# Ledger of designs, part 97: peptides against a protein of PDB entry 4CIC

Target 1, 148 residues: chain A of PDB entry 4CIC
Amino acid sequence: KVSTKGHYGVQAMFDLAQHFGEGPVSLKSIAERQGLSEPYLEQLIAVLRKAGLVKSVRGAQGGYILAREPRDIKVGDIIRVLEGPIAPVESVSQDDPEHSLKFDFSVTKSVWEKVKKSIEEVLDSITLADMLKDAEEAQMAQGYMYYI
Target 2, 147 residues: chain B of PDB entry 4CIC
Amino acid sequence: KVSTKGHYGVQAMFDLAQHFGEGPVSLKSIAERQGLSEPYLEQLIAVLRKAGLVKSVRGAQGGYILAREPRDIKVGDIIRVLEGPIAPVESVSQDDPEHSLKFDFSVTKSVWEKVKKSIEEVLDSITLADMLKDAEEAQMAQGYMYY

## One batch from the design tools (peptide; made by RFdiffusion4, then SolubleMPNN)

Design b2_p19_2_s4 (from b2_p19_2, 5 letters changed)
Fold by OpenDDE base, seed 3:
Structure b2_p19_2_s4 (fold): chain B 148 residues (1-148), chain C 147 residues (1-147), chain A 19 residues (1-19)
Amino acid sequence: as target 1 above (148 residues)
Amino acid sequence: as target 2 above (147 residues)
Amino acid sequence: DDSYSIGNTSDPSYAIGYT
């Protein structure tokens, strides 16, 4: 389960990756392109900035840039910053104290740990550069469908 | 994200697997062993029964049994029955209409599809029989630490 | 709605399942 925060965070970082090398991008422009509210994006960017994934640029043409090259930012890095450690089994304790996961059954826990590891491996195998490449390939494929 | 429903469903199915071949197990006994409320477990078992993973046995010693051998039930089968298809990206539409995931960005979707596939592969690789074996190995390892 | 999240965020999270 990826939160909306994680999802939109990856989208925002991907938008910044698409504009990498073109200079600072305004939050407004990102919000418009990604269909996000600007206030919500501001909160996401603040977290990403504190984690050193994004830099703020000051001035009349100020905005945000990636703090590292797209190849040096994994999707897993973004998710860990926004969501914390990937925990597929941590019950958001609903206010109902009676359904505390009382029994940490070691065997069932091991199943979820395997799932966790698998998710981490996938997310750590994908960089923003990989996503850019996939986007380019998809655009080329769409372009070729119009020329044939 | 596995729901509590999925988690407890796997626990309940695992409990039934541990008692496989011993006859029907009462919901009360499962609930007590797994730390679940009996009414909640009844709802889970009803779904699992309808899906053909569990059978009800009638009589004075009635209860529930696995409908198939533990080796023929994958964790993925249990999760799909309880949670539906694994969809790591489907927004539970919060009531806030403004945050509809408007932009189905194909690229971001592909990331989550890769995650989905990976989860499915893991859950489909684990049977209740594998879980039983892991439990036995863990018990043996604990027993050896005390000798 | 008892749903597991990949992260510890209280934010609405994508469910692995439809429920």
Scores: peptide ipSAE 0.031, ipTM 0.783, DockQ to the pose 0.227; fails the geometry check
Fold by OpenDDE base, seed 1:
Structure b2_p19_2_s4 (fold): chain B 148 residues (1-148), chain C 147 residues (1-147), chain A 19 residues (1-19)
Amino acid sequence: as target 1 above (148 residues)
Amino acid sequence: as target 2 above (147 residues)
Amino acid sequence: DDSYSIGNTSDPSYAIGYT
């Protein structure tokens, strides 16, 4: 599962992609468009900035921009930054010996590794540019339905 | 993510697959081999039984067996029974309006749908029979390293 | 709350299953 943090992080990054080349976008405007709380968005953006996916622009017209072109940012990159390594099963931390999955059966582990690999392949195959294209195609399809 | 319930459920079902054709297996023996608590395993098995993946055998040598052949049980079937529908993102239940993911942007939703489909395809491509085969191959490979 | 999240984040993880 992608956490709420990962989900909203992808939404925020997509909003920045939609405005790429138009200059800095305020957190307030992103929060309003994406239905996020501004304080929560600030936390997300701080992490994304530290990871070098977002840049802060200072000044009266300050805000945030993508640090790279939309084609150079994968969804997988965003998820790894916000969530850490993609793990389909929670590795029981070694710290609780009673609930330690003692028998990580090699065979059951291999199932989860296959799931992990599949998720990684999907998320690494999708860029913010791909998402922009999909949005444009969806808008065109809706526009044609109103003219018929 | 697969929950602990899903993970342990797959382990328990795999244990039953390893003993398929040998007769009923006690919950105690499964719990011991899989490192599970017996009460927790009982809950898992109750759900799996209700879904028709496991059968209970009564008597002094009673226990549990797979309800179908290992080749006829997908990992995806086990996960769906224990976890419900495979969802890569929790649909915010309509009940908390403040944290409702109001803007399920169609585009972001499509990303998660692709992830969902990918997970489903993987889990539905793996049977308990495939897992048995993988276990046998792993044992053979280990045996050859000791000679 | 036995839900496995893709990430180790303290944020409510979206579990594959609703149960």
Scores: peptide ipSAE 0.031, ipTM 0.786, DockQ to the pose 0.243; fails the geometry check
Fold by OpenDDE base, seed 4:
Structure b2_p19_2_s4 (fold): chain B 148 residues (1-148), chain C 147 residues (1-147), chain A 19 residues (1-19)
Amino acid sequence: as target 1 above (148 residues)
Amino acid sequence: as target 2 above (147 residues)
Amino acid sequence: DDSYSIGNTSDPSYAIGYT
């Protein structure tokens, strides 16, 4: 599962990508457009900023911008920052001896590793620039449906 | 995320695959080998049985068997039975209007659909027979490290 | 628990991410 944090983090980053080059965007405006609570978004943006995916701009027209070009930010980068390494199955932490299900089952582990790899490959193949392009194509397709 | 249910369900099905052709296996023996509670395993097996992946055999040597050959059971089949359709993101159920985040964001949805497809392809590419083969190869590799 | 599970199971889902 992608967490709610990962999901909304990708949405927030995509919103910033749509405004890339237009200057700083306020958290309030992002929250309003994305239907997110401003406090929740602030937490997400704080993590993304610390990871160097977002920059804070100070001043009267202050806000946030992408720290890199949309083409240089993968969806996988966003997910890893917000959720850590993509793990399809919780590693039974060694530290709880009672519930240490000896994940000795190397074969089942290999299944989940294959799933992990596949997810990583997909998420690392999609940039914010790709998402922007997809959005433009979708808007054009909708626009054509209204003009016909 | 694969749920605990999905994870342990795959383990239980794999245990049954390892004993395929040897006759019925008791839930107790599966639980012991897999480190699962017997009551929890019983719940898993009940679902798998209802889905036709497992058969119950009655009698003194009663227990459970795979309902099909290991080659005819995909990991994806097990996961779908235990967890339902693979969903990388919770579909915001339409029914809660207040938290109806208008998932109007078609573009983000497309990302998750691509992830879903990739997971499905992987899980549908792996059978219990493939897992048996991988286990045999791993045992052989360990045996060679001891010699 | 804001984790999106592959399934609607009440069982703790193995997270793709560390929550």
Scores: peptide ipSAE 0.031, ipTM 0.785, DockQ to the pose 0.253; fails the geometry check
Fold by OpenDDE base, seed 5:
Structure b2_p19_2_s4 (fold): chain B 148 residues (1-148), chain C 147 residues (1-147), chain A 19 residues (1-19)
Amino acid sequence: as target 1 above (148 residues)
Amino acid sequence: as target 2 above (147 residues)
Amino acid sequence: DDSYSIGNTSDPSYAIGYT
């Protein structure tokens, strides 16, 4: 599962992508559009900024912008920053030594590694630019439905 | 993430696959080999049995067997039985109405649907027979390292 | 709460499976 952090992080980054080139966007405006708590969004943006995906602009009309073009930001980049490495199964090894599955069957591990790789490939294949394009196509499709 | 239930379920099913054709396997023996609690394994096996992936054999030498050949059981089948439908993101809609993301951006949802599809394709491409083959290949490779 | 998230985050992780 993608965490709420990952989910909201992708939404916030997508909101910034929709306003890319229009100047800095306030956290308040993002929070209002995305239905997020402003304090929660502030935490997300702080992490994304530290990772170099977002830039802060200072001043009366300050706010945040994407640090890169939407085509240069993968969904996978956002998820890795917010959630760390994609792990399909927690390695049971660390927290409960008594339930340390002695036989972490190399074969079972290989199944989860294949799943991991597949998720990574998908998330790395989708950019914020792809998401913008999909949004435009969806809006056009809805617009065509109102004219028929 | 695959739940502990899904993880252990795949392990238990793989253990049964390794003994396929040898007769019924006791829960105790599976639990010992897989490092699982016997009561926990009993719960997993009950679900898998109800789903028709495992059969119980009664008697003094009773136990459990795969209900189908290892080639006819996908990892995806096991996961769906134990965890239900693969959902990459919970639809935030139900539990906290105040944080109901008004704009569940159709676009963001589409990203998670692509992830879901990819996971399903991978898990449905792997059978217990494939896992058995991989285990045999790994054992052969280790055997060659000792010579 | 055995819900394994794609990431090791302490945040409520949307597990691949419904727990």
Scores: peptide ipSAE 0.031, ipTM 0.788, DockQ to the pose 0.248; fails the geometry check

Design b2_p19_3_s1 (from b2_p19_3, 10 letters changed)
Fold by OpenDDE base, seed 1:
Structure b2_p19_3_s1 (fold): chain B 148 residues (1-148), chain C 147 residues (1-147), chain A 19 residues (1-19)
Amino acid sequence: as target 1 above (148 residues)
Amino acid sequence: as target 2 above (147 residues)
Amino acid sequence: SKELEDFEKNDSLYLTDPN
């Protein structure tokens, strides 16, 4: 499962991709377009910036830009930055030693490893450029439905 | 992500698969072998029983058995019963209306749908019989390392 | 019980299929 953090992080990065080459985008404008709170977006952007996926531009027309071209940013890269390694099973919190009998049943572990690999392959196969292309195709399809 | 419920549910079902054909297995014995609390296992088994994946046998040697052969139970079936439809993204709890702006961004949704499909394909490709086979192969591999 | 609360919290992790 992707957390809310990962979900909104991908949305924010996609918004920046849509404006790539147009200059810096304000956090306020991203928040408005993506239906996010500005404080929440600030936290996400801080992590993404630290990871080198986003750059801050200072000044009166300041804001944020992608640090790389959309084709050079995978969805998997965004998720790994925000959530860490893709884990198919929530780690039972180590804090309860009695329930921490992670019976590491080798066979069950192998099932989850297969799921993990599958998720990683999908997310690493999709770039922000692929998402931009999909958005353009969707807009063209909607435009044709209004002319029929 | 698979929840703890899904994880332990698969473990419990796998334990029942290992004993398939031997008769009813007590919840206590499953709990001991799988490192689960008996009360937690009772909750899991109740859901699995209601879904028709497990049967209860009454009597002095009562317990639980698989309702179907291990080959006829997919891991995906167990997960769907315990967790519902496989969702790639955590549902933002509807309880915070301000954060519930599920901006259903069509393009972002398509990414998660691809992830969902991939997870479903994997989990639907694995049966309890496949897991039994993998366990047997692992035991044989360990036996050869001691010689 | 704390275990029941953790069980209910883990249920919240699924995107409800709007369908």
Scores: peptide ipSAE 0.019, ipTM 0.774, DockQ to the pose 0.146; fails the geometry check
Fold by OpenDDE base, seed 4:
Structure b2_p19_3_s1 (fold): chain B 148 residues (1-148), chain C 147 residues (1-147), chain A 19 residues (1-19)
Amino acid sequence: as target 1 above (148 residues)
Amino acid sequence: as target 2 above (147 residues)
Amino acid sequence: SKELEDFEKNDSLYLTDPN
């Protein structure tokens, strides 16, 4: 499962992709368009900036931009930055020693590794540029429905 | 992500698959072999039984068995029973009305739908029989490393 | 804020032990 953090992170990055080349966008503007709280978005953007996916631009027209072109940012890159390695199974918090998964069931592990690989392949196959294209196609399809 | 419930559920079902045809196994025996608490396993087995994946056998040698052959139980079936539909994104608890995902971002949704489909395809491609085969192959490989 | 901590906790797929 992708966390809410991952979901909102992808939304925020997609918003930045939609405005790529138009200059810096404010966090407030992103928050308003994406239906995110500004404080939450600040945290997401801070992580994304530290990872080099986002750049901060200072000044009166300051804000944030993508650090790379949309085609050079995979959804998988965003998820890895925000959530770490894609784990198909939630790690039982190591804190309960009694429920230590003592049995590294190699077979069960292999099932989850296959799931992980599949998720990674999907997320690494989708760029922000692909998402932009899909959005444009969807808008065109909606536009055609209004003219018919 | 598969929950701990899904993970342990697959382990418990795999244990039952390993003993398929040998008769009923006790929950205690499964719990010991799989490193699960017996109370937790009781809850898992109750759900799996209600879903028709496990049968309870009564009597002195009573316990649990798979309700179907290992080849007829997909990992996806177990996960769907224990966790419901595979959701690639954790649904933000509907309880915070202010963070209602107002924007059904069709594009973002499509990404998660692709992930969901991929997970479903993988989990539906693996049966308990496949897991048994993999276990046997792994045991054979380990046996060859000791010689 | 407590809301952010709760949000981070809710974002962590903490399998709450059904206990």
Scores: peptide ipSAE 0.021, ipTM 0.775, DockQ to the pose 0.149; fails the geometry check
Fold by OpenDDE base, seed 5:
Structure b2_p19_3_s1 (fold): chain B 148 residues (1-148), chain C 147 residues (1-147), chain A 19 residues (1-19)
Amino acid sequence: as target 1 above (148 residues)
Amino acid sequence: as target 2 above (147 residues)
Amino acid sequence: SKELEDFEKNDSLYLTDPN
């Protein structure tokens, strides 16, 4: 599963992709458009910036931009930055000794590894550019529905 | 992500598959073999039983058996029974109005739908029989490493 | 027990409401 953090991170990155080439956007504007709290977005953007996916621009017209072109940022890259490695199973907190997976169930592990691989393949196959294209196509389709 | 519940449910079902045709197994024996607490396993088995994936056998040699052949039980079936529909994104609890996804981000939703579909395809492609086969192959491979 | 409820809550994959 993708966490709320991952989900909102992808939304924020997608917002930046929509404004790519238009200059820096303020966190406030992103937060308003994406329905995120500004403090929460600040935390997300800080992580994304440290990972080199976004850049901060200083000044009166400062804000954030994508550090790379939308085609060069995979959804998988965003998720890995925000959530770490894609884990198909929630790690049983090691701290509950009673629920320690004592048995190396190699077979069950292999099932989850297959799931992991599948998720990775999907997320690595989708770029922000692909998302932009999908958004444009959806807008065009909606526009045609109002003119008929 | 698969929850701990889903994970342990698959383990328990796999244990039952390994003993399929040998008669009913006790929850205690499953719990011991799978490293699960018996009370937790009781809850899992109750859900699985209600869903018709396992049967309870009463009596001195009572316990649980698979309700179907291992080939007729997909991992996806187990997960859906235990966790409900596979959701790729954790639902933001509706109760935090500040984090309400106000915008129908159709595009982001489509990404997660693709992930969901991919997970479903994988989990629906794996049966308990496939897992049994994989276990046998792994045991054979380990046996050859010791010769 | 509170632990079981917390376990059920933590194990509850917040599945996006299909609604």
Scores: peptide ipSAE 0.020, ipTM 0.777, DockQ to the pose 0.138
Fold by OpenDDE base, seed 2:
Structure b2_p19_3_s1 (fold): chain B 148 residues (1-148), chain C 147 residues (1-147), chain A 19 residues (1-19)
Amino acid sequence: as target 1 above (148 residues)
Amino acid sequence: as target 2 above (147 residues)
Amino acid sequence: SKELEDFEKNDSLYLTDPN
């Protein structure tokens, strides 16, 4: 599963992608559009900024912009920044010895590695530009449904 | 991520697959081999049994067996039984309104649906028989490293 | 049982944000 953090991070980045080239976007505006709490978004943006995916612009028209073009930001990049490496299995916290995976059976590990690889391939195949295109197509499709 | 439940469930089912045709396996023996707590395994097995993936055998040589051949049990079947439908995103508990996904943006949903589909395809492509084969190959490879 | 509920809750695919 993608965490809530990853999900909201992708939403926030997508919002910034939709406004790419229009100048800085305020966190408030992103939060409002994406249905996120502003404090939560602030935390997400801080991480994304530190990773160089987002830039802060200071001034009266200050806010945030994508640090790179939407085509140069993969969903996988966002997820890796927010969640770290994609782990297919929950790391059993070493702290519960009763639940410690004592036997790292190579075969089961291989299954999860395949899952991981598949997820990575999907997420690395999707850019913010692809998402923008999908949004445009969806809007056009809705427009056509009103004409039918 | 696959839950601990899913992970251990697959391990337990794989253990049963390794002993398929040898008769019933005790939960204790599975727990010992897989490094699982017996109580935890009991819960897992109960779910798997209810779903018809495992059968209980009563008697002195009682225990559990796979209800189907290893080739007829997909990893995806095990995961779906233990975890339900593969959800690509954590269900934000409705209980925290600040963290509720208020905006189900169609495009982001589509991304996660693609991830879901990919996971399902992988898990449905792997059977317990495939895992058995992989284990045999790994054992052979280790055997060659010692020679 | 409470243990089963805890089992179902704890063993959910929590991509727990550790933070």
Scores: peptide ipSAE 0.020, ipTM 0.781, DockQ to the pose 0.129; fails the geometry check

Design b2_p19_3_s2 (from b2_p19_3, 12 letters changed)
Fold by OpenDDE base, seed 1:
Structure b2_p19_3_s2 (fold): chain B 148 residues (1-148), chain C 147 residues (1-147), chain A 19 residues (1-19)
Amino acid sequence: as target 1 above (148 residues)
Amino acid sequence: as target 2 above (147 residues)
Amino acid sequence: SEELKEFEENSSLLLTDPD
């Protein structure tokens, strides 16, 4: 599962992708379009900026831009930055010695590793450019339904 | 991600699969082998029993058995019973109206639906019988490394 | 149980049941 943080992070990055080449976008405008609180978005953007996926532009018309082209940013890259490595099962914290008998049963671990690999493959196969294309196709399909 | 509940549920079901055909297995013995607390395992088994994946046998040598053959139980079936539908993203609880502006952006939703589908396909492709086979192969491989 | 809730809160990829 993707956390709320990962979900909203992908939405924010997609909003920046839609405005790529148009100049800096304010956090306020992203928050309004994506239905996010501005303080929450600030936290997400800070992490994404530190990871080099987003750049801040200073000035009166300042804001944020993608640091790379949409085709060079995978959804998997965004998720890894915000949530860390894609884990299929939460590591039971090693710190509780009574539950530390993680019978790391090799066979059950292999099931979760297969799930992890599948998630990684999907998320690494989708770029922000792919998402932009899908959005354009969806808009065109809606436009045709109004003319029938 | 699979919850601890799903993780331990699959472990418990796999333990029952390893003893399939040998008669009822006590919860105590499953708990000991899988490193689970007996009370926690009782909760898991109660859900699995209600869903018809496990049967209880009464008596002095009573316990639990799989309700179906290991080949007829998918890992996906176990997870759906314990955790409900496989969701790729946590539904932000609808109860916080400020966060309820789930701009269900159609394009982002499609990404998560692809992830969901991928997880479902993997979990539905693995049966308890497949897990038993993998365990046997792993044991054989360990035996050959000692020669 | 409280332990399940703590595990859910710390789970970055929470399969939380939509109740």
Scores: peptide ipSAE 0.020, ipTM 0.783, DockQ to the pose 0.408; fails the geometry check
Fold by OpenDDE base, seed 4:
Structure b2_p19_3_s2 (fold): chain B 148 residues (1-148), chain C 147 residues (1-147), chain A 19 residues (1-19)
Amino acid sequence: as target 1 above (148 residues)
Amino acid sequence: as target 2 above (147 residues)
Amino acid sequence: SEELKEFEENSSLLLTDPD
C-alpha cells in the first residue's frame, strides 16, 4: 500500500506539474486545490525539496516549483522520496523479540519481492507528464459531454 | 504493503501445503515451525477455515489441512481472505473530517488502480504449488553447495 | 466509486509508517 503520505505527495507534485512553467505556486493554493492541510503539505514539500524534486522560490510571488520537468519525475521517484523503498510486507517491528521470524522463509520472501518489483515497475512507468496527459484527456472527455 | 497478518497467513498456508497429503497438522506444530504464537495462528486459521481454504480434522490426530490442493490456492486468495481487497493506497481514515479528499483526482486514482491491478496479477499468478516447487529448488541448490 | 472506498477501507496492505 502507498501511505497517505505517498498519496498526498503525488497529489501535491501533480498540482505543481499542472502549474509547471507558470511560475511559483504557493503552498496555500496547492492545499486549497488538493484538499490538504497547509501544515501537512509543508511537511511533504520539505521532504520533496530536500530530495531535489521541488524548488523553493523566494519573494512576494514566491512559492514552489518542480525542480525537473514533469517528464523527468516518475511517480516511483516521489514514492521513494516520501516513503523510502517500496516494501511489500510490513517489517515486523523487532519489538517483539520472542517472535523472531527465524524462518525468513526464502520462498515467502520471494513472493513479496515479486510484488515489490511489480509495484516498482508500475510506479516507474508513470511520469508526472503521463499524469498531465491523462488529465487533459479526461478534461476533453468531460468537455465533450458538456457540449453534447 | 502486505500486513503482518497476510505475511503470516501465507506462511501458515505454505506450511500446510508442505504437509499436504500427510494428514492433519496441529496448530502447535505449525506455530513452532513458522515461529508464530499459537494464539495468533489460531486467529489466522479461524479466518482461513471460515473462508474454506483450510479444514479442521477432529480426533486424537486432529488438526488442520488445506481444503484444496496447493495448485488450487493462489497467494492472492489467501491475501484477499485475510486482508480483503488489495488496496494500493491506505484509505485516509475518515476520522479527520476536515481533510475531506474532495478532489478525488481521477488521475491519481488511476495510478493507484494500476498499482492494484499489478499486485493482484502477481499474487494471482502464484499458487501454493508454485511455492512448493520454489522451496524444492532452493533445497536442491543448498544441497549442491554442500557438495 | 463506492468500490474504491471499500477497497481503500478494507485493504490491510497498509504500508504502516515505521514508528
Scores: peptide ipSAE 0.021, ipTM 0.790, DockQ to the pose 0.121; fails the geometry check
Fold by OpenDDE base, seed 3:
Structure b2_p19_3_s2 (fold): chain B 148 residues (1-148), chain C 147 residues (1-147), chain A 19 residues (1-19)
Amino acid sequence: as target 1 above (148 residues)
Amino acid sequence: as target 2 above (147 residues)
Amino acid sequence: SEELKEFEENSSLLLTDPD
C-alpha cells in the first residue's frame, strides 16, 4: 500500500503540475480541489519544499509552485521524499538467534526485494508530465463521449 | 509492503515446500524453524488450508503438507489467499463527495494500479519451486565459499 | 518481529494488512 501520505503527496504535486506556469497556487485551493485538509497539506508541502520539489512564492498572490518542470519530477521522487526509501525488505534481523534457518529468510527476503525493485521501477518511470498527459487524454476521451 | 501475514505466510509455505515429499510436518516444527508463534501459524495455516494450498494429514505423524506441488503454487497465490487482492492504495473511497475533482483521482489511481500490476506480475512469476531452487543455489554458493 | 514492523513502517508501498 502506498501510505496516505504518499498518495496525497502525489495528488498535491499533481495539482501543482496542472497549474505549472500559471503562477503560485494557494494551499487552500489545492486542499479544496484535492479534498485534503489544509493542515495536512501544510505538512506535506513543508516536506516537499524542504526536499526542493516545491517552492514558496511570497506576495499578495503568493502560494506554491513546482520547483522543477513536471517532466523532471518522478512519482518515485515524491514518494522517496515523503516516505523515505521504498524500504528494502528490512532484513528480518537474521540476528534473531532463534530463527535457525537463516537461509530461508534470505530467500523470502529476495522475493520482497524483487517486489521493491519492481515498484521503484514503475514509480521512477512515471513523471508528473506523464500524469498530465494521461489526464488530458482522459478528459478528451470523456469529452468525446459526451459529444457522441 | 507485504503484510506480516503475507510475509509469514510465504515463509510457512516455503517451509512446507522444503519438506514436500517427506510427509506431513507439524505446526510446531514449522513454527520453530521459521521463528513464528504456533498460535499465529495456526491461523495462517487455517486460511491456507481453506484456500486449498495446504492439507492436513491426520495420524501419529500427522501435520500439514502442501496441497499442490511447489511449482504449482505462486507467491502471488499465497498473498492473495492471505491478504486478498493486492490493493496498492486503499481506494480513498472515491465516494467522499467533497472530492470535487474526480478526474485527478483517476490519474493518481492509475499510478497505483500500475504499481499493483507490477507487484502482481512479480509475485505471480515466483513459485515455491523457484524459491527452493534459489535456496539450493544459495546453499551451494555458501558451501563453496567455505571450501 | 520488530524489524518486520519497521519494514512495514518504512516501506511506503507496503501491502499493509488492511486490518
Scores: peptide ipSAE 0.025, ipTM 0.791, DockQ to the pose 0.423; fails the geometry check
Fold by OpenDDE base, seed 5:
Structure b2_p19_3_s2 (fold): chain B 148 residues (1-148), chain C 147 residues (1-147), chain A 19 residues (1-19)
Amino acid sequence: as target 1 above (148 residues)
Amino acid sequence: as target 2 above (147 residues)
Amino acid sequence: SEELKEFEENSSLLLTDPD
């Protein structure tokens, strides 16, 4: 499951992707468009910047831009930066080695590893460019509905 | 992500699967084997019983059994019972319809729906019987390492 | 402890149906 942090992080990154090539975007404008508090967005952007997914531009026309092209940023990259490794289940403490729990633990662990792998595969298969394309297709489909 | 509840629920159900056909298993014995508190396990088993995945047997040799064969219980069934629908992201409140957020919302929602579908497919592809088989294979592999 | 809480929060954010 993706945290609110991950969700909003993807939204903020997608907003930056939509404005890619238009120059720096202010945090205020992103916050307004995405319905995020500016302080919360500042925290997200700080993490994303530190990870090298976002660049800050200084000056009167300053703000933020994607550090890479939208095609070079996976959703999985964003999630890993914001949430760390995708863990489907909390690692139950390794501490009690002696009891018969070892075998059952291994089988259940395998289930969650399969889930993890599946999530990673999905998130790594989606780029910001894919999201932009999906958005364009959705807009075209809506535009056609108004003309019918 | 699967909650602790889902995780322990799968463990408890797997324990019952390992004892399937041997008769009723006490909650105490499951709790001891799985490293769970008995009160916590009681809560899990109550939910699983209500959902028809587990049956209670009354009497001196009473306890719990799987209500179905291990092959007829998917991990996904257990998770859905314990956690409800698999939701990859919290539904952000629907409230502000007017702003340009609708389109971005739809695209991001699609991402999470893909994640959801993938999780469901995995969890629905694994039965308790599959887990039993994996356990047997792992035991055989360990047994061969000692020879 | 904190990792567990973050995971529970992250898992709860993922698992808690707001209903």
Scores: peptide ipSAE 0.023, ipTM 0.791, DockQ to the pose 0.280; fails the geometry check

